Peptides against a protein of PDB entry 6EJA. Designs and how they scored, part 17

Target 1, 276 residues: chain A of PDB entry 6EJA
Amino acid sequence: VEYMPANPVRIAFVLVVHGRASRQLQRMFKAIYHKDHFYYIHVDKRSNYLHRQVLQVSRQYSNVRVTPWRMATIWGGASLLSTYLQSMRDLLEMTDWPWDFFINLSAADYPIRTNDQLVAFLSRYRDMNFLKSHGRDNARFIRKQGLDRLFLECDAHMWRLGDRRIPEGIAVDGGSDWFLLNRRFVEYVTFSTDDLVTKMKQFYSYTLLPAESFFHTVLENSPHCDTMVDNNLRITNWNRKLGCKCQYKHIVDWCGCSPNDFKPQDFHRFQQTARP

## One batch from the design tools (peptide; aimed at target 1 R149)

Design b2_p13_2_s4 (made by RFdiffusion4, then SolubleMPNN; from b2_p13_2, 5 letters changed)
Fold by OpenDDE base, seed 2:
Structure b2_p13_2_s4 (fold): chain B 276 residues (1-276), chain A 13 residues (1-13)
Amino acid sequence: as target 1 above (276 residues)
Amino acid sequence: SEIEESQALLEEE
């Protein structure tokens, strides 16, 4: 007998998409769409054709909206975090969308559970936040992430300006930039004026791949720290042998990897993945 | 066999 929650959680899915993901977006949307959830889609400022397509979709579904603002984001850019933060604020201000969880998605990432399973699970653990940590040496992580380096996003490039220090008293953590955050924590991140949130927003405004670390770090150092679960309930199509070639050096003064978009032939992997 | 979650790499790698 499957557990059916009496008060099932509703999810706000935030999709950050760019022009090359048109077909993938359609597949993903079809795979994740449910009438009880909400979908908030940001289309890159440069992807006008995709934007028109997404707008058309949003007009067909009452629970699908497109951000009225659009950012030009680059791989590893600090602006990606800004996109998430602004979307969180928007979603909190949408009083007609009573969502309980925030989940970000891309064409390279899928939840490992069916909708019913995901909802049941999150309904049981509605007070928890799900972030996947790197699972390695933290000092190495800091170095690898370039967290001890100052970056400036300008002219579609992440400029490395120099070295910086990690703020004192902050335990830095990170890993996956895919997360499941409960509304309460999102409210905290969005509206808190405490020193932690303020400093971290400032710090991560000059950070490479900020979404991989910001929410982890804020959560673990916040009054909500006991709500962390080291699992994002996702599978990402990583192929590091192919995806790790410092291919972004022309955009970012750092090296990085990129996951591959999921293809229809990849879906069988979801069924074979061990569930938490 | 743990998959690295981060996209970032050290410059020397």
Scores: peptide ipSAE 0.091, ipTM 0.731, DockQ to the pose 0.127
OpenDDE base, seeds 1, 3, 4, 5: peptide ipSAE 0.030, 0.027, 0.067, 0.119; ipTM 0.660, 0.632, 0.716, 0.756; seeds 1, 5 fail the geometry check

Design b2_p13_3 (made by RFdiffusion4)
Pose (drawn by RFdiffusion4):
Parts: structure tokens; sequence; C-alpha cells
Structure b2_p13_3 (pose): chain A 276 residues (1-276), chain P 13 residues (1-13)
């Protein structure tokens, strides 16, 4: 990531944010901002204070826009995938924004490498998609995710309605819902009317945590399957002993886990050279 | 640190 690219990638950051931490969001935005990238910010419908603060930012910079539509993106809700898919369509239709990669971030994410290094890395691998699979037993993943369960999002709640079959003829996969996708793959997901994309959009409209498997499943079974890199370029601070308390039991008909917050003792983890 | 573990503790109520 040391070289200087002659044709650097321009990145569309989609920030899906909620809560009250506007100053922290502004600090992270400062760290990732470059005049040649683009920023498209979705603020949870329920976070009006944060939305007003985000509007000030978008009014200041030409390469920053806010989604005019806003969803109540509850934990594990089917609406998160809807949010990503609509944002991808919006971004592809913005012809004045010639972006090469799609990167999703939350208000709790931070960069651990400089923008120069990120651009250099992605410029070398511009035809690749970066998704992290669970890599372990797939039947256990399907069960733990509830992918063989039917869910419906209404009234800001995920209702479990019954069982359903895993469709035949495709491999189902999943893992992290943080990823980097290139423009070609985003176009395929958005505009393709082939059997795979159409049916997977229907299947995942009624799925818990859809973003943790929709893009994996579509990519692995699509003509772009040979572009997958099993690495999302993220460090996620999972600690199961603390983060799996079924804490979302009142929002979804399921038990879930979330990553822990980093502390000072974790700083050395950001310096690992094992994987990008 | 690069492994996805968000699913290992999940299940029905």
Amino acid sequence: as target 1 above (276 residues)
Amino acid sequence: DFEFEGWLGRGEL
C-alpha cells in the first residue's frame, strides 16, 4: 500500500448512522474525508437531532449528500438491506459521481489506515469484492442466523412467523455485513433481472439480518463469483462472553450479538500485519 | 481478530 497509483479509485462511502454521537461522527468523517471521494449519509428516521447535524455537513461540501428517504433501521431488521439496495440505486443514478467502490460505515466505525493506503490498495484490486464469510459449518450458520425462519418487519419489530425452506440449486453463505463492493458488482445487484437476483431480493425481504448473507449468497452464485476475496478489510471487536446477552430480545424475535467497544489496551491490534 | 463471530451466540427465545 506504499505506491502511488496513476488511476486512483474514487470511493462512495455510505454512512448508516443513528443516535446522538454527532461530534464523534464528525471526527470520523474528518479522518476519512477526501475531496475526490463521495459521501452518502443515511440517518435513522428516529434520530432527528443527528439528522439536523448531518445536514450542516452536507450543505458545506459538494461531495456530501444525505438520503432524502430515511428508514427506522432497527437491529437485525430487513430494512437495512432495503437501505443498502436503495442507496446503491441512488448512487448509480448519480452520474456526476464516478465512483469505483461502495464502502458502508456506521457512526461507530473508524479507519485504522490512512486514506492514501486505502486508495492504493483498492486501486490495485479494483475488480475484487471484499466480503468476509463465517468460514465454519454452514448448517450451523443457517440455524444460528435464523435463515430457515420467516421474518416480517413491521411496527419497528422483527416478527418470526414460521419456518421456510432453503432454496435448492444455490449455495447459501454469509458472515459480516460490513464489506467493500466494486461498482460492477453493485450494478449487477441493482439492475439484473436474472433468476438469482430477483429471487434473492424476494427471499431476503423476509429475512433477519439480511445484510449478513444476501451479498455473499448473490456474489458466490453469480457470474462475479471469481471476484470474491474472503476478507472485508475490517477488524470487528467480537467478545462473545460480553456481547451475546440476547439484548435485542424486545426488538426482534431472536437472540443476537453485537461487537464490543475498543479500549486503550486494544491499540496494538490495529498494527497487525497478518491480513489487510 | 479478522474472524466473523457475530452468529455463534444466537438463537430462538

Design b2_p13_3_s1 (made by RFdiffusion4, then SolubleMPNN; from b2_p13_3, 5 letters changed)
Fold by OpenDDE base, seed 1:
Structure b2_p13_3_s1 (fold): chain B 276 residues (1-276), chain A 13 residues (1-13)
Amino acid sequence: as target 1 above (276 residues)
Amino acid sequence: DYEYEGFDGRGDL
């Protein structure tokens, strides 16, 4: 019999979706839906068809809501971080949703554990934050990510304006933009007025792929630094041949890679993958 | 490391 926690954590799943991927979203939703969790869905401002579909779902389930605000986001755009930060604020203001963890998801990234396993694990480690770091040369990571470059999001493009310096006294880190954050840390990020949070919000508002580094950097330089676990409990479908073609150069002044969405054929991999 | 594989493909234009 699997261990059942006495006080199981409840999860706020945040989904940021765009395009016409209604079928993929439906499959994911069915795979992750549980009555004890909460689902907050942002639909890109330009994706009206998908928005209508998601609204229909939200009307059927009391624990599913759609953001009343919608942003036009681009791959690698700084606005993606804004979307997460605003969703965090919204979720903290929803007093009727007593969530313990914030988890973001996309069709390209799945939890490697069952719901029961995930809940049991997070209930045991409810004071921890789970962010996967790149695990390599940090200086190289900074260069490859363009963290030492200043970007401006404007007119659905990430313009590279020039070089910049990493703020003094800050140890920059990053990796996966898929994370599991406890409510306490989300509260800190959302409401803290300390120099760290203030400076990092400013810094990352001009950053390419900010979600891959913002939370790592803030956490590791914060009073909560000892709560970091270098694992996001996920499998990402990376395929360099398919996802690393510099295909976003028309949107961002940088070459990037993107993971591929999981297909039904890929689900078998979850059973064979080593679990954290 | 599957995560690093994605990052390694990034860079300046």
Scores: peptide ipSAE 0.189, ipTM 0.813, DockQ to the pose 0.665
OpenDDE base, seeds 2, 3, 4, 5: peptide ipSAE 0.029, 0.030, 0.028, 0.030; ipTM 0.689, 0.702, 0.672, 0.692; seeds 3, 5 fail the geometry check

Design b2_p13_3_s2 (made by RFdiffusion4, then SolubleMPNN; from b2_p13_3, 5 letters changed)
Fold by OpenDDE base, seed 2:
Structure b2_p13_3_s2 (fold): chain B 276 residues (1-276), chain A 13 residues (1-13)
Amino acid sequence: as target 1 above (276 residues)
Amino acid sequence: DYEYEGLDGRGDL
């Protein structure tokens, strides 16, 4: 018998989408949609066709909104973090959307739980934050992520400007940029004026792949550190067999790889029982 | 030991 919470959590799903993959987005949306949750979609500034398609969807569902602002984001760009942070602020200002958790989604990463299981789990652990760490070798993480390097996002490129130091007294962590954050922590990240949040926002504005580390680092160094759970409840479509070709070196002054989008065949197990 | 798959292939040019 599955646990049915008396006060089930409601989730704000944030989707950051780009390109022309409207059909893929539609499939994903259908797979994750539930009437009790909220969906806030950012469409890349350059993806006008996709934006029009998403707007059409948002008009059909009262719990689906599109960001009125749009950023031009690049792989690994600091602007992705800005997108999340602004989305968080927007969602906190939406008084008519009483969400309890913030969850980001892409076509390359999906929750491993059904909606009912996810809601039940999060309702039981509503005071926790779920981020997956890279592992044990933090030095390797810093080195491979280029956290000790200064990057500037400009003209659709991540320029490496030089070396930098990790701020003193900060325990840097990171891993997956797919996370589940409770509203309280999102409020802290959004509105806190303490040195940690202020410094980390500044630091990560010059960071490659900032979403893979910012929230981990802020959480673990914050008064909310005891709420950390080293699990993001996700399946990410990494294919190690394909290797890494440094395919983004034309966009960023760093070598990196990204996960692959899930295929339509993979959506079946992610289909929600509740439909619009 | 677990290692984040995203680290594979990442590094300085």
Scores: peptide ipSAE 0.429, ipTM 0.933, DockQ to the pose 0.451
OpenDDE base, seeds 1, 3, 4, 5: peptide ipSAE 0.025, 0.229, 0.023, 0.023; ipTM 0.661, 0.851, 0.638, 0.650; seeds 1, 5 fail the geometry check

Design b2_p13_3_s3 (made by RFdiffusion4, then SolubleMPNN; from b2_p13_3, 5 letters changed)
Fold by OpenDDE base, seed 5:
Structure b2_p13_3_s3 (fold): chain B 276 residues (1-276), chain A 13 residues (1-13)
Amino acid sequence: as target 1 above (276 residues)
Amino acid sequence: DYEYEGAEGRGPL
């Protein structure tokens, strides 16, 4: 018997999309749409056609909105974190959307649970935050991510300017940039003026792939540190051969790897994958 | 970790 919560959580899904993900977006939207949740969609500044399409959808559903601002993001760019942070602020200011969890999505990532399962799970653990860590040597992670390097996003490029030190006293962590964050933690990240949040926002504004580490690091060093769960309830379409060939060197002064967009033939994995 | 393995090739140029 599936647990049916008396007070089910409502989810704010944040979708960051660009033109090449139009087909995947349609599939994902159909798969995740529910009347009790909220959908906030950012369309890349360069994807005007997709933006028009998404606007049409938002006009048809009261629980679907499109960001009035749009950023031109690049792979690994610090601006992606800015996109999430601004989206969080927007969502917190939407008093008519009583969401309990923030969940980001892309064409390369799907929740592994049905809506009912996801809601039941999150309703049971509504005070927790779900971030998946790399699970290996942290020093190696730091080196591979370039967290000890200073990057500047400019002219659609991530410039490596030099070395930097990780702030003293900060336990750096990271892994997946797909997360499930409760409203309370999002409020903390958005509105806190403490030294941690302030320093980390500054630090990660010069970070490669900041979303893979920012929220982990902030959470683990915050008063909310006990709320971390090392699981993001996701299935990500990783293919090392396809996604990890240093193919972004023209955009970033670093060798990068990225997940692949889901294709119809990949959907069978949803039924085959289970995470605790 | 599946995602970590996917990012194994990351590093300096």
Scores: peptide ipSAE 0.265, ipTM 0.815, DockQ to the pose 0.625
OpenDDE base, seeds 1, 2, 3, 4: peptide ipSAE 0.252, 0.237, 0.249, 0.203; ipTM 0.823, 0.820, 0.816, 0.803; seed 3 fails the geometry check

Design b2_p13_3_s4 (made by RFdiffusion4, then SolubleMPNN; from b2_p13_3, 4 letters changed)
Fold by OpenDDE base, seed 1:
Structure b2_p13_3_s4 (fold): chain B 276 residues (1-276), chain A 13 residues (1-13)
Amino acid sequence: as target 1 above (276 residues)
Amino acid sequence: DYEYEGSDGRGEL
């Protein structure tokens, strides 16, 4: 029997989808949908067919909405962070959606817990933020991520312009771009005018794969630093053989590595993963 | 146990 919290948390799931991932999206949606949660979906500006399909879904469920704005995002682009930040702002402005946690999802990443387990867990730790760090040499991480390089997103390409310095006094961290953030921290990121948030937003607007580092770095250097938990409660379908072939060199001036979408045959991995 | 491996295959061209 699962613990039933007296005041269960409600989750805002943010989905960023593109291309012809309609089947994967449908599978994921069916797996994660619950009437007590909220779903905010961004469809790439270029994915019109998918957008029409998602709009149809949103009309069938009162707790599903589609972003009225759409960005043309590229892999590794700084615009992905902009997408999340704008989604966070939108969700905070939706007074009729009383969400407690922000969770982003893709077809390559799933929560390792059932809905009941996840809600029970987050209800107990509602003041915490869950981000998974790389857990290795930080200097190596900076180099491999290109955080000390200046990138410009323009014309569907991430241009490497040159070198840059990490801001002084900032402890850089990062890892998975799949996270669970509480509403309070999202409010801080969205509305704070302190030097940390302001400088980091500027810094990461010229950063490759910004979502893998922005929230970690901001959190760890903020007054909310004590709320960090080094666990994103996720299983990600990493397959280096398939996902780490430098396949994005035509889009970004950097070698890339990405997880693969989960397929039905991959779901057995959920049973093999130790749960926190 | 979840381990992030995303950066292992990344780097300069």
Scores: peptide ipSAE 0.305, ipTM 0.883, DockQ to the pose 0.758
OpenDDE base, seeds 2, 3, 4, 5: peptide ipSAE 0.075, 0.254, 0.052, 0.098; ipTM 0.776, 0.842, 0.763, 0.792; seed 5 fails the geometry check

Design b2_p13_4 (made by RFdiffusion4)
Pose (drawn by RFdiffusion4):
Structure b2_p13_4 (pose): chain A 276 residues (1-276), chain P 13 residues (1-13)
Amino acid sequence: as target 1 above (276 residues)
Amino acid sequence: FFATSAGGQGDGE
């Protein structure tokens, strides 16, 4: 990631944010901002204070826009995938924004390498998609995720309605919902009317944590399957002893886990050279 | 390239 690219990638950052931590969001935005990238910010419908603060930012910079539509993106809600898919369509239709990669970030994410290094890395691998699979037993993954259960999002709640079959003829996969996707794959997901994309959009409209498997499943079974890199370029601070308390039991008809917050003792983890 | 303290994972019924 040391070289200087002659044709650097321009990145569309989609920030899906909620809560009250506007100053922290502004600090992270400062760290990732470059005049040649684009920023499209979705603020949870329930976070009006944060939205007003985000509007000030978008009014200041030409390469920053806010989604005019806003969803209540509850934990594990089917609406998160809807949010990503609509943002991808919006971004593809913005012809004045010639972006090459799609990167999703939350208000709790931070860069651990400089913008120069990120651009250099992605410029070398511009035809690849970066998604992290669970890599373990797939039947266990399907069960733990509830992918063989039917869910419905209404009234800001995920209702478990019954069982359903895993469709035949495709491999189902999943893992992290944080990823980097290139423009070609995003176009395929958005505009393709083939049997895979159409049926997966229907299947995942009624799915818990849809973003943790929709893009994996579509990519692995699509004509772009040979572009997958099993690495999302993220460090996620999972600690199961603390983060799996079924803490979302009142929002979803299921038990879930969330990553822990990093502490100072974790700084050495950001310097690992094992994987990008 | 990024550190995250957000996201989720299904942990069964």

Design b2_p13_4_s1 (made by RFdiffusion4, then SolubleMPNN; from b2_p13_4, 5 letters changed)
Fold by OpenDDE base, seed 4:
Structure b2_p13_4_s1 (fold): chain B 276 residues (1-276), chain A 13 residues (1-13)
Amino acid sequence: as target 1 above (276 residues)
Amino acid sequence: FFASASGGRGDGD
């Protein structure tokens, strides 16, 4: 049993979904839904069926909204970061939604802890930001991610235009594109006009898989750097042998990996999740 | 707190 916080945090769940997996999304949504949280759902511009289904949900719950704008995102596309940034701005402008944490999810995510546990934990660490770093050599990460390459998202493709330099004086980091960010940091990212945020927004608008690195890099180089926790509270089934097949060459001018689906044999991992 | 089965990583040129 978790303790009940006196001032429980309220969570803005940002769901970025696509395809036709309405039933899967519905199941996941029901698993994470709570009346005290907020759900902001972006449906890919091309996923009209799913959009219609999600709209039905939003009409049933006052704390569920669908983005009035929709982007046609692609794997690794810069538009994914744009989606998050715009959703953050929207959420901050929704004065009737007093959320404390930003959590991004997809239809392929599922909670492995109770809402009470999540709220209790985040209430205890409400001043922290939870991002997971790559955990390997940073130079290798930069090379593998193609951060030193310039990409342009156009016509549903990530075009590699050439090489570029990593910005001087900035410590680039990254890892998982799944994170939990507190409102204070989201406000900073959204409204700051300092050189860091301005330059990084520009830099990552031409970056492959920008969500895997943008928030890490901005946070670690910002006045909020001491709030970083190298733990995104997520379990992702990474198996390079199975997931790294350059399967996205038709979309991006780069080799990419994807996580693998969980198997019953992986259940023990859910029970052994380390907390910061 | 969540299991995630989506996303991706770069794996080089």
Scores: peptide ipSAE 0.560, ipTM 0.943, DockQ to the pose 0.872
OpenDDE base, seeds 1, 2, 3, 5: peptide ipSAE 0.548, 0.555, 0.550, 0.544; ipTM 0.941, 0.942, 0.941, 0.941; seed 3 fails the geometry check

Design b2_p13_4_s2 (made by RFdiffusion4, then SolubleMPNN; from b2_p13_4, 6 letters changed)
Fold by OpenDDE base, seed 2:
Structure b2_p13_4_s2 (fold): chain B 276 residues (1-276), chain A 13 residues (1-13)
Amino acid sequence: as target 1 above (276 residues)
Amino acid sequence: AFASASGGRGEGE
């Protein structure tokens, strides 16, 4: 018997999607859709076909909205963080959507647990934020991520301009750019005018893969630092042998990796995980 | 939980 919370959390799902995989997105959407949750979908500015398809979905469901603004994002681009930050602001300004958690997804994501399981878990830990750290040496992480390098996103490219210093007194962290954030922390990130948030927004606007580090860093240095859980409830198919080929050097002036698609042979991994 | 096949990681210069 699954625990049913008396006051179940409501989730704002932010879907950042691009390309032409409308059918895939539709399947994923149907898998995660629930009437009590909210879905805010950003479609890449260049993905007009997908945008049209998503608009159709938004017209069918009152709890599905599409961002009126659209960004042209690139792999590793700072604009991805801008997308999340703007979506967070929008969601907080939607007073008719009383969401409790922010969850980001892409078209390449798929739920491996039921909605009830997710809601039960988040309702139990409604005061926590779920981010996954890299689990390595932090100095090495900084070097590998290029956090000590200054990047500028321009003309669909991440230009490396030079070196920079990590801000003093800041404990930099990061890992996965997939997370679950409670509304309280999102409010802090969105509206705080303290030095931490202000500096980090500026710093990460010139950062490669900013979403992999911004929220971790802000959270861990904020008054909300004790709410961090090193678990993002995500299964990512990391195979560095296959996914690390510096394949993005045509887009970014850095070497990067990507996770791999799941194969049928990977199905057992979903069953073995104890994470909700 | 969610399975994710997107994202990235820096690996240096």
Scores: peptide ipSAE 0.498, ipTM 0.934, DockQ to the pose 0.874
OpenDDE base, seeds 1, 3, 4, 5: peptide ipSAE 0.477, 0.492, 0.474, 0.481; ipTM 0.931, 0.934, 0.930, 0.931; seeds 3, 4 fail the geometry check

Design b2_p13_4_s3 (made by RFdiffusion4, then SolubleMPNN; from b2_p13_4, 7 letters changed)
Fold by OpenDDE base, seed 2:
Structure b2_p13_4_s3 (fold): chain B 276 residues (1-276), chain A 13 residues (1-13)
Amino acid sequence: as target 1 above (276 residues)
Amino acid sequence: MFASASGGEGAGD
């Protein structure tokens, strides 16, 4: 019997989707949908077909909304962070949606635990933020991520403009761009005017793959630093031999890697994972 | 918990 919390957390799922995989998205949506949660969906500006499909879904459920604004995002683009930040602001301004956690998903994500398990877990740790760090040498991380390089997103390309310095006094961290953030931290990121948030928003607006590092860095240098849990409740199929081929050099002036799709033979990995 | 097949990381210059 699963533990049922007295005050279960309510989740704002932010879905950032693109392409034409409407059926895949629909299946994923059905898998994660619950009446007590909230779903805020951003569809890439270029994905009009998908947008139409998502709008249809939003009309069927009162707890599903589509962003009225749409960005054209690229892999590794700074605009992805902008998308998250704007969605966070929107969600905080929706007073009729009392969410407790922010969870970002893509159309390529799928739940491997039940809603009850997720809610029970997050309800128990409602004061924590869940981000996964790279777990390696930080200097190497900075170099590989190109955090010491200045990038500009323009014309669907991430242009490398030159070198830059990491701000002094900031402990840079990062890893996965998939996370679970509590409302309090999201409020801090959204509305704080302190030097940390201000500087980091500026810094990461010129950063490659900003979502992989922004929230980690802000959290760890903020008054909320003690709320970090090095676990994002995600399983990602990393096979760098297959996924690291600098396949994005046509859109970013950097070498990048992507995780691989899951295959049926990967199913055992889901079964072995004990965490919700 | 979620399975994710999207995202990325930097791999250097």
Scores: peptide ipSAE 0.461, ipTM 0.929, DockQ to the pose 0.880
OpenDDE base, seeds 1, 3, 4, 5: peptide ipSAE 0.428, 0.425, 0.449, 0.428; ipTM 0.921, 0.920, 0.925, 0.921; seeds 1, 3, 4, 5 fail the geometry check

Design b2_p13_4_s4 (made by RFdiffusion4, then SolubleMPNN; from b2_p13_4, 7 letters changed)
Fold by OpenDDE base, seed 2:
Structure b2_p13_4_s4 (fold): chain B 276 residues (1-276), chain A 13 residues (1-13)
Amino acid sequence: as target 1 above (276 residues)
Amino acid sequence: AFASASGGRGEGD
């Protein structure tokens, strides 16, 4: 018998989607949809077909909204962080949506546990934030991520302008750009005017793959630092042999990797994990 | 939990 919380958390799912995979998105949406949760969908500025499809969905469900603003994001672009930050602000300003957790998803994501399991888990740990760290040497992480390099997103390209220093007194961390954040921390990130948040927003506006590091870094250096759990409840198919080919040098002045699509033969990995 | 097939990671210059 699964534990049923007396006060179940309500989730704001932020879907950042692009391309033309409407059917895939629809299947994923149906898999994660619940009447007690909220769904805020950002469609890439260039994905007009997908936008039209998503609008149709939003008209069918009162707890589904589409961002009235749309950004043109690129792989590794700083604008992705802007997208998340703006969506967080929007969600906090939606007083009619009393969400407790922020979860980001893409069209390439899919739930591997039930909603009840997820809600039960998050309800038990409602005061925690779930981010996955890189698990490597931090100095190496900084170098590999190019955090000590200054990037500018312009004309659908991440231009490397030069070197920069990591801010003093900041413990930089990062890893996965997929996370689960509680409302309290999102409020802090969105509305705090302290030096940490201000400096990090500025710093990461010139950062490659900012979502992989911004929230980790802000959290770990914030008054909320004790709420971090090194687990993002995600399974990502990392295969460096297949996914690390510096395949994005046409849009970013850096070498990057991407996770690989899951195949049917990967299904056993989903069953073996004990993570909700 | 969720399976994710998107994202990235820096690998250097």
Scores: peptide ipSAE 0.471, ipTM 0.928, DockQ to the pose 0.870
OpenDDE base, seeds 1, 3, 4, 5: peptide ipSAE 0.450, 0.463, 0.452, 0.453; ipTM 0.925, 0.927, 0.925, 0.925; seeds 1, 3, 4, 5 fail the geometry check

Design b2_p13_5 (made by RFdiffusion4)
Pose (drawn by RFdiffusion4):
Structure b2_p13_5 (pose): chain A 276 residues (1-276), chain P 13 residues (1-13)
Amino acid sequence: as target 1 above (276 residues)
Amino acid sequence: SAFLEEYEVTFYP
């Protein structure tokens, strides 16, 4: 990531944010901002204070826009995938924004390498997609995810309605819902009317945590399957002993886990050279 | 109806 690219990638950052931490969001935005990238910010419908603060930012910079539509993106809700898919369509239709990669971030994310290094890395691998799979037993993954269960999002709640069959003829996969996707794959997901994309959009409209498997499943079974890199370029601070308390039991008809917050003792983890 | 049949959906009582 030391070289200087002659044709650097321009990145569309999609920030899906909620809560009250506007100053922290502004600090992270400062760290990732470059005049040649683009920023498209979705603020949870329930976070009006944060939205007003985000509007000030979008009014200041030409390469920053806010989604005019806003969803209540509850934990594990089917609406998160709807949010990503609509943002991808919006971004592809913005012809004045010639972006090469799609990167999703939350208000709790932070870069651990400089923008120069990120651009250099992605410029070398511009035809790849970066998704992290669970890599373990797939039947256990399907069960623990509830992918063989039917869910419906209404009234800001994920209702478990019953069982369903995993469709035949395709491999189902999943893992992290944080990723980096290139423009070609995003176009395929958005505009393709082939049997895979159409049916997966339907299947995932009624799925818990849809973003943790929709893009994996579509990519692995699509003509772009040979572009997958099993690495999302993220460090996620999972600690199961603390983060799996079924804490979302009142929002979803399921038990879930979330990553822990980093502390000072974790700083050495950001310097690992094992994987990008 | 076709979706429910394709995926053999079974509802909970």

